# Peptides against a protein of PDB entry 2AUS: the designs that were tried, part 87

Target 1, 323 residues: chain A of PDB entry 2AUS
Amino acid sequence: ADIKREVIVKDDKAETNPKWGFPPDKRPIELHIQYGVINLDKPPGPTSHEVVAWIKRILNLEKAGHGGTLDPKVSGVLPVALERATRVVQALLPAGKEYVALMHLHGDVPEDKIRAVMKEFEGEIIQRPPLRSAVKRRLRTRKVYYIEILEIDGRDVLFRVGVEAGTYIRSLIHHIGLALGVGAHMAELRRTRSGPFKEDETLVTLHDLVDYYHFWKEDGIEEYIRKAIQPMEKAVEHLPKIWIKDSAVAAVAHGANLTVPGIVKLNAGIKKGDLVAIMTLKDELVALGKAMMSTQEMIERSKGIAVDVEKVFMPRDWYPKLW

## One batch from the design tools (peptide; made by RFdiffusion4, then SolubleMPNN)

Design b2_p15_7_s1 (from b2_p15_7, 5 letters changed)
Fold by OpenDDE base, seed 5:
Structure b2_p15_7_s1 (fold): chain B 323 residues (1-323), chain A 15 residues (1-15)
Amino acid sequence: as target 1 above (323 residues)
Amino acid sequence: SAEALRKELEERLAK
């Protein structure tokens, strides 16, 4: 999510019609909800699926989905994509995660040794998925991006950890405990980040959603529910982007692949096979797709398929057919 | 608990 991406302009004369589409900041409240993502503070106790069912009931929705399962006992950042945005969660599943964890040691260990051993777990680690996971129980490498010790109180170690998607913090703590020679277990876990979603002013509870929906429906006050829901474009901020001409938008919205002539600007460092977000010049998400060319090939070539379009989000009528 | 939260949410949605 923190990767700064250069923007390369291919067509500096390309303009956009302000009458076409619905920019993320200019959607009517009903449309904003249909293309929304909630940065939910998942409480401890319920499953992630139960929480999604509650959101659907509270907001009177037909469809919703979450950006990556939290265990029942785990709290914190759970992105929930709504209605037409539901499938944007596929962009969040592979995204990095951050947690705050409380590790309890089963014996006394000097603080200097705790700090030294935990630092050795930064980088590549070998994990076996737990029995309860739907993932094949093969040994796999995962990246630990950073470990930050927040507090050490005797046998209790509070730490922040940034990890690759599908890293098991419980297994990490177990291995740290083995390396310390005393053993350890995970006492508490909170997810503080899921890709572009973090603990910030956009984080809301189920109770907030009940109250904010009531203020809208009974009192006519839409401000609270509007602020509680992020535009679906937030869920793709961490992806490389390709911005397209107004004349290409309707074709892509109908499921056509993006061809090179449709590109106005793009991020540097796109590789063949990367998941990319196709955007309008108003930063509206049109579709997700697989890059069929590198950034360099998309600049140098005059024709060909740049992106294999996998999932369309934009309605077909937001932009006119110009073919 | 999950049950306590469920009860609280049901009571709020019934108003």
Scores: peptide ipSAE 0.241, ipTM 0.875, DockQ to the pose 0.771
Fold by OpenDDE base, seed 2:
Structure b2_p15_7_s1 (fold): chain B 323 residues (1-323), chain A 15 residues (1-15)
Amino acid sequence: as target 1 above (323 residues)
Amino acid sequence: SAEALRKELEERLAK
């Protein structure tokens, strides 16, 4: 998520009409909610589905979805996409995650050995999904991007861990405990990051949402609820982007595939098969799709399907049909 | 507990 992607400009003369669309920062409050994502601080206790049901009840929503399940006992960052943005969770499911975990060791181990062994778990690990997971219980490789030991207090090890999506921290801790020779279990777990969503000023509780919705509906104060909801474009910040001409927006919003002539600028390093975000020149999310070309092919070719459009977000009427 | 949280949220939504 933190990789600054180079932007390659294909058409330096392309302009955008300021009268068309609704930029993320200029949406009326009702429209902002319809295209919103909440960076929710999930409390321990409820399931992620129960929390989504609460958000729907609190905010009077028809639809919502979460960007990756947290176990009932796990707290922290749960992105919840709202209404017309609900399907943007597809961008968040494959995104990296960060956790702070408390590991309890079942025996005494010298600190130097704890540090050395935990460092060996950075990189590729083999995991089997737990029994309670909806995921097929096949052995699979996962990446541990980093392990940062925060504190060691006797048998208690507090650590930060960055992992590939669908890495099971409970299983990681179990394997660390086996490697230490004493065994271990996960005492506590908090998710501190889910792709572009992290612990920051945008993190809100269910209680905050109750209060902020009340301030809007009863007192006419929209500021709090507006700040509590991020634009759906936040949920795609970590994806490679392709920016398109105003003349291409309506066609893509109707579900047409993006062709090479519609591209104004794009990120470097797109590969065939990558999930990409199709953006307007005002940084509005039009659609998610599968890259059918590399960045290099999109630069070199004059024609062809650049992106197979899978999920349209933008309404068909925000930009005029120019074809 | 999840029940305590539920109760608190129900009480807040009823105001």
Scores: peptide ipSAE 0.241, ipTM 0.873, DockQ to the pose 0.775
Fold by OpenDDE base, seed 3:
Formats: sequence, C-alpha cells, structure tokens
Structure b2_p15_7_s1 (fold): chain B 323 residues (1-323), chain A 15 residues (1-15)
Amino acid sequence: as target 1 above (323 residues)
Amino acid sequence: SAEALRKELEERLAK
C-alpha cells in the first residue's frame, strides 16, 4: 500500500461523462454495501470463516469473503469483502502484512543481543510452511520488511513486524529463538495491517456492525453503516492501476480484454504478469487482470492486448456501449 | 432483533 507509483498520462485529452458510473463516494447505501469491504477487527476465538458467516448474518448478505486467514487466537485487521465485491480479496491475499507479536524466550538473553539478532532477521528469510497449511511444505524465501522492537521485559519481547504475504510469524519467532540460543515461542499475535487496511478510524467490531445495521434499518440512520464499510476500490489501492476511456469501460465490464487504445493513464513500473486494477477516470474499479505488457510497452505500442481481464466487478450497465 | 443478535454474539465470543 505504501508503494508510491508514478502516473504516466498517455491521453491528456480524455474526458469522462459525469452521468455514467457510480464513483465510490456517490453510491447509494445499498449499492455501497454491495461493493463494500469491511476493515474488521477480528476478535480472538472464532475462525476467520466463522467471522465472515457472522457478518453475512448481521448485514443480511448472501456472499462475503476475507482478505487472508487469521488463526482463531489471532486478533486484528481482517478485511471482509461483501456481495459483488467478494472477489476483490484476491488483491489482498498477496499484499504485505504487519503484526504486533509477543515473543517469549526460553532463557535469559542480554537486551543488546536480542536487538542485534532480531535486526539480522530483516530482509530475506528461508521458511518451511507449517503442517496445518494447505501450502506444500517446501523451503521458500520470504521478505521481512522491518522489525521494530517495542518493549523488552526480561524474557518477553514485544515487536512490530512487516512481512511479505504468507510469512509465518510463529516460524520467525522460532528461528529468532534458535539464533539467540535459548529458543522462543509466540505468546500473542495481532495483525495490525493487511495491505491498505490498517488500525485506523475505519476499524470496526462485530458489535459495531450489529448496532450500525440496526441504526440504519430501524432508525433510518445510514451514517454509521456507511462509515463502517469501505468502497471496494480501497482493496486495490496497493495494486498498479490502469485508467481507461469511457468508451472502453463497457467492453471490459462485459469481460473483454483491455487493448492499448483504451488506456488514458497508467502507473509506472508495471511488468508483464503483474496483477493490475483497471479503473475508470472516476476511480471506479472495473476489473482485475494480468498485465500482458510492461508500462513501457503500453506507452510505446498503438495496439495489442494490454491486460488479460480475469475478474470483472463493475456492472455492465453503468457505462454505455460506445462501439 | 439487534438485542438477540448481540446476546448470541456475546455468548459465542465468551467461549
């Protein structure tokens, strides 16, 4: 989410019709919910899947999905995509994560040594997935972006850690304990970030959702439930974006691949094979797809398939067919 | 009702 991406303009004369589409901030409440993502504070105890079932029950929804499993005992940031936005979780699965962890050491270690050794775990680490994971138990590299020690109290080490998706904090703590020579285990874990979703004013509980839905349905007060649900576009903020002409929107919304002539502007640094978000000029999410060209190729070429469209989100009727 | 849902949620989270 923190990757600043330059925006390259390909067509500076492209305009958008204000009558077409539904920009994120202009959706009626029902439509906002249909294209929403909740930044849920997952309580400890229930599974992520059980929490999604509760959200569906509380908000009277047919479909929802989460942006990456938290273990039952793990609390914190769980993005839950609603209804028509459910498939946007695919953008969140590969996103970086942040945690606050409590590590308990199995022996006494000088604080200076704790700090020195934990700093060595910043960067690339080799991990083996745990037995309970659906992932093949092969050795794999993962990135630890940063480790920030918050507190050291004897054998208890509280720290913040930013990691690549699918880094196992329990395994990281185990390896830190081995490097310290005394061993260690994970006592507590909270997820504080999942891509663009973090601990901020948008974080809500299951209890908040019960109350906010009631205020809307019984009292006619939409404000609380509106604030509790983020637009699905939030869930793609960390992806490279391609903005398209109004004339290309309906084709992409029908599942057509994005061709180079449809591009108005795009982020720098797109590589072939990258997951990209296709946006309108009003910052509405049309689709997710796989880049078939680099940014440079999309600028230099006059024709060809720029994006293989994989998942359409926008309804077919929001923009007219202009071909 | 919201009260019934809140109570059921509280009972579930207490386990």
Scores: peptide ipSAE 0.405, ipTM 0.920, DockQ to the pose 0.107
Fold by OpenDDE base, seed 4:
Structure b2_p15_7_s1 (fold): chain B 323 residues (1-323), chain A 15 residues (1-15)
Amino acid sequence: as target 1 above (323 residues)
Amino acid sequence: SAEALRKELEERLAK
């Protein structure tokens, strides 16, 4: 669920100068690309790295990075952060994922039993990473948030599954097959969600990107490529946010830690150690950082370091130095 | 060209 985080206002009189910054909806096309994320429909066949290389060729980019590996045979939602936004993938790697999977059973099982057993796999599961994973093959827990059975056709079970980052659907299906007593394997897998990126109208193919870039460069039509690229702020929608005063923006953009006096409003439920997005009052991403205080501490305290700034995105000149 | 990139992409995805 897109958990709507409560917004607590600390300074209701704080205004923002409309002449400063570049709100996500007001970026010139070149700047929009520099701070962009593509919601790519990864085709089956290529690696996620090959697909990123293709995007760089198609769009004539120096840098890009993806928000979480899909296996070669797996299709669907692959967020690809562009140029100056490349490091926003840090926010997407730990984000929840959704998949649609086709499970093939190795024997006949009554539908009622399939439904009952699959429901028992909602919650915490124990997994061992596959050999091909860069992750050490230690047993680890992962959360299955939900399982929704879409269709049962004999031995073929189509289902939607929401999972914690780094959950292996192939391993889940193997365990379901064991619990059913007949065994099972993963026939097909598509990722339908990666954090805030979903299978929606923003989802584009590599072919779409070829065409849309051509329409812009040869025909002067920017509308298609503009729509095909989301602002980098989309990639942090799932994070808790802290909105800061105009007077604090330039300091944070220079890599200074956010102090409590700079806070205008913030999401409820921030804990010490959480990854947070520092935003302007125009919803521009300034930086990612680690919360050094809870939401409550940020409200109650008059001073101190609220956020340890880890990664700046905003250029230093978008807002004036007011110190 | 866009046509050349499209063709190369199609050839890659057919493998």
Scores: peptide ipSAE 0.401, ipTM 0.919, DockQ to the pose 0.107

Design b2_p15_7_s4 (from b2_p15_7, 4 letters changed)
Fold by OpenDDE base, seed 1:
Structure b2_p15_7_s4 (fold): chain B 323 residues (1-323), chain A 15 residues (1-15)
Amino acid sequence: as target 1 above (323 residues)
Amino acid sequence: SAEALKAELEKRMAE
């Protein structure tokens, strides 16, 4: 998720009207909530769906959705997109995840052997999804980006692991246990990262949300609830971006595909078929879409469909129709 | 009330 992408400028003379749109940091509190994502610290016990239902009740919302299921017993980072931002979760589902896991070994293994074997699980692994998953139980390859052993206490191994979306840590631990020859199981699991969302100052509990909403509604203090909700643009930070002209914004907000003439700047390394975020010059999310061209094609071509627009987020009236 | 919601949350987390 932390891949720095080069920004290629296609039109260095493009300006933006400061009167149009609502940049993330300038949204009134009600509008900020409508286009918000909470970095929730999910408690152990409830399902991710129950937690989303709680957030809707606490904040008096009609719609919300989560950026990737955590099992009931699993705590930690659960991005919850609110109201008009609800659909931004599609950007988070394919994002990498980080966990801290406690593995319990079923026998004694020398520490050096534990370290050596766990290092071999960095890279590509073959997994079978668990029976209770909505996913067909087909063997699939998943990437383990890194394993960092934090502590070894006899048979208990605490480790940090970065993984491709839909990697099952329980299955990973089972395979590590088999490779060690003694067997193992997952004792505890916490998610510490989901794409751009991590354990930081933006992480909030359900109790925090109750308090912060009360401070706003009863005391008129919006600061806490404003800080507890991230702009929806946070949920697309890990995606390649295309920034568009003010004159193209209204058309895209009406569901028109992005054409090459509308592009001001873009990230390097976009491939055909990539999920991309279409942004204004004020870093407002207009839409998500599928790239129909590479970055190079978007630079070299004078015309054509650059992005097939899949989900519009921006209201149609934030920018004027200039067609 | 905020207190009632907290109490309900605590009850459900203890279940």
Scores: peptide ipSAE 0.316, ipTM 0.893, DockQ to the pose 0.107
Fold by OpenDDE base, seed 5:
Structure b2_p15_7_s4 (fold): chain B 323 residues (1-323), chain A 15 residues (1-15)
Amino acid sequence: as target 1 above (323 residues)
Amino acid sequence: SAEALKAELEKRMAE
């Protein structure tokens, strides 16, 4: 999520009509909810699915989905996409994760040895998925981006860890314990980040959602529920983006593939096969799709399919048909 | 070495 991407401009004269669309900051409250994502602080105890079902009941919603399962005992950052935004969770599933974990060692180990051995687990690790995972129990490589030891108290090691999606912290701790020669287990785990969603002022509890919905429905105060729900565009901040002409928006919203002439600006470093977000010039999410060209090919070519459109989010009527 | 221990852990995980 923190990778800064250069923006390359193809058409510096392209303008957007301010009367078309609904920018993320200008949606009426009902429309904001329909295209919303909650940065939920999941409590320990319930499943991620139970929490989604509670949010649907609290907010009177027909549909919702989560951006990646947390185990029942695991707390912290659970993105929950609402209604028309529900399908945006597919952008969050492959996103990097951060956790704070408490590891308990089964024997005494000098602090210097703990620090040295844990540093060796940064980079590529081999993992076996746990028995309870729906994923086939094949050995797979995963990247550990960083390990930061926060505190060592005798046999208890509190640490922050940044990992590739689908890295099992329980398995990591088990391997660290084996490497230390004493064994270890995961005592506690909290997820502190899921792609662009982190522990910040946007993090809300289930209790906050109950109160904020009540303030809106009974008192007419929309400010709290508006702040508690992020626009769906937040869920794609970590993706490479392509910004398109107003004349291309309605076509893409109807499910047409994006062609090269529709591109106004794009991020550097797009490769063929990458998941990309197609945006308006007002930073509205039109669709997710698969890049059929690199950034360089999209700059150099005058024609061709740039993006194979997989998931449309924008309604067909927000922009006029200009074809 | 970390590499030898990694290789031994990989071997035990493959069993």
Scores: peptide ipSAE 0.000, ipTM 0.300, DockQ to the pose 0.012
Fold by OpenDDE base, seed 4:
Structure b2_p15_7_s4 (fold): chain B 323 residues (1-323), chain A 15 residues (1-15)
Amino acid sequence: as target 1 above (323 residues)
Amino acid sequence: SAEALKAELEKRMAE
């Protein structure tokens, strides 16, 4: 998520009309909720689906979805997309995750050996999905981006780990324990990051949401509930972006594919087949789609389909039809 | 009410 992507400007003269659209910072509270994502601190105990059901009940919502399942016993960062933003979770499913894990060793191991062996697990690992996963139990490779040992207390090892989506920390700990020769198990697990969502001032509990919703509905104080809900654009911060002309927005909002002439600026390093976010010049999410060209092709070509639009988020009436 | 929802949440988390 922290990959700073270079922005290449294709049209430096492109302007945007301030009267069109609803920038993320200028949405009325009701509209902000309709296009919102909560950075929820999931408590241990309930399933991720139960927590989504609670949020729907608390906030009186028809629809919501989560950005990647946490096991019942696992706490921490669970992005929950609301109402019209519900579909944005598809951008979060493939996103990297970070966890803090407590590993308990089944024997005594020198600290230097623990540190050395755990460092060897940075990189590619082979995992077998657990029996409870809906995924076929085929061996699969996953990336461990980093392991940071936070504390070693005898047989208890507290560590931070950044991983590719769908890496099983329990399986990682099992393999570390085998490599140490004593065995190990996962004692505790907390998710500290899911793509752009992390443990920060935006992290809220279910209890916070109850209070903040009532402050708004009973006392007319919208500040707390506004801060507790992030704009849906937050959920796509980790994706490569393409910014489009005002004249192209309405067409894309109607489900038309993005053509090369509509592009104002774009991130470097887009490949054909990448999931990309189509943005307005006001950083509003119009749609998600599949890149049909590389960044280089989008710069060099004067015409053609740049993005196959898969999911539209923006209402059709926020920008005028200019065709 | 907020209080009723909190009480229900607390009950569910204690389970």
Scores: peptide ipSAE 0.323, ipTM 0.896, DockQ to the pose 0.106
Fold by OpenDDE base, seed 3:
Structure b2_p15_7_s4 (fold): chain B 323 residues (1-323), chain A 15 residues (1-15)
Amino acid sequence: as target 1 above (323 residues)
Amino acid sequence: SAEALKAELEKRMAE
């Protein structure tokens, strides 16, 4: 998620009209909610779907969606996209995740051996999806980006782990236990990160949301609910971005594909087939789409479809039609 | 009310 991407400028003279659009920091509270994502601290117990239902009830919303299922017993970072932003969760599903896990060993193992073996699980691992997964039980590779042992207390190992999306920590712990020769199980699990969403000052509970909504509706205090909701643009921070001309925004907002002449600047390292975020020069999310060209092709070519637009977020009227 | 919602939320989390 923390891949710093170089920004390549294609048109250094491109300007944006300050009267057009609604930058993330300038949205009225109602509009902010309509294009919002909550960094929810999911409690243990309820399903991720139940938690989304609670958020809709608490905030009087018609639609919401979560950025990747947490098991009922698992707590922590659950991004919940609201209303018009609901579909932005698709950007979060493939995003890297971080967890803090408590592993219980079924036998005594020297600490040096625990540390050595757990380090060997950094990198590529082979996993079989659990029986309860809607995913076909095919062997698949997953990346473990890092393992940080936080504490070892006898047979209890507390560790932080960064993983590719759809890595099963329970399965990882099982395999670590096998490699240690004693077996192991997952005692506790908390998700501490989901792409750009982490444990920080933006993390809120369901109880916080109840209070903050009532402060707004009953007392007229919007500051708390405003702070509790992140702009939908937060949910795409980890994606490669393409910034477009004001003249291209309305066309993309109407579902037209992005053509090369509309590009002002873009991230380096875009490959054909990548999910990309199409942004205005005010860092407003216009759409998500599939790159039809590499970064290099988008720089070198004068014409052609750069992005196949899959999902539009921006309303059609925020920018004028300039064609 | 906020209190009623909290009470219902707490009840559901205790189950």
Scores: peptide ipSAE 0.329, ipTM 0.897, DockQ to the pose 0.107

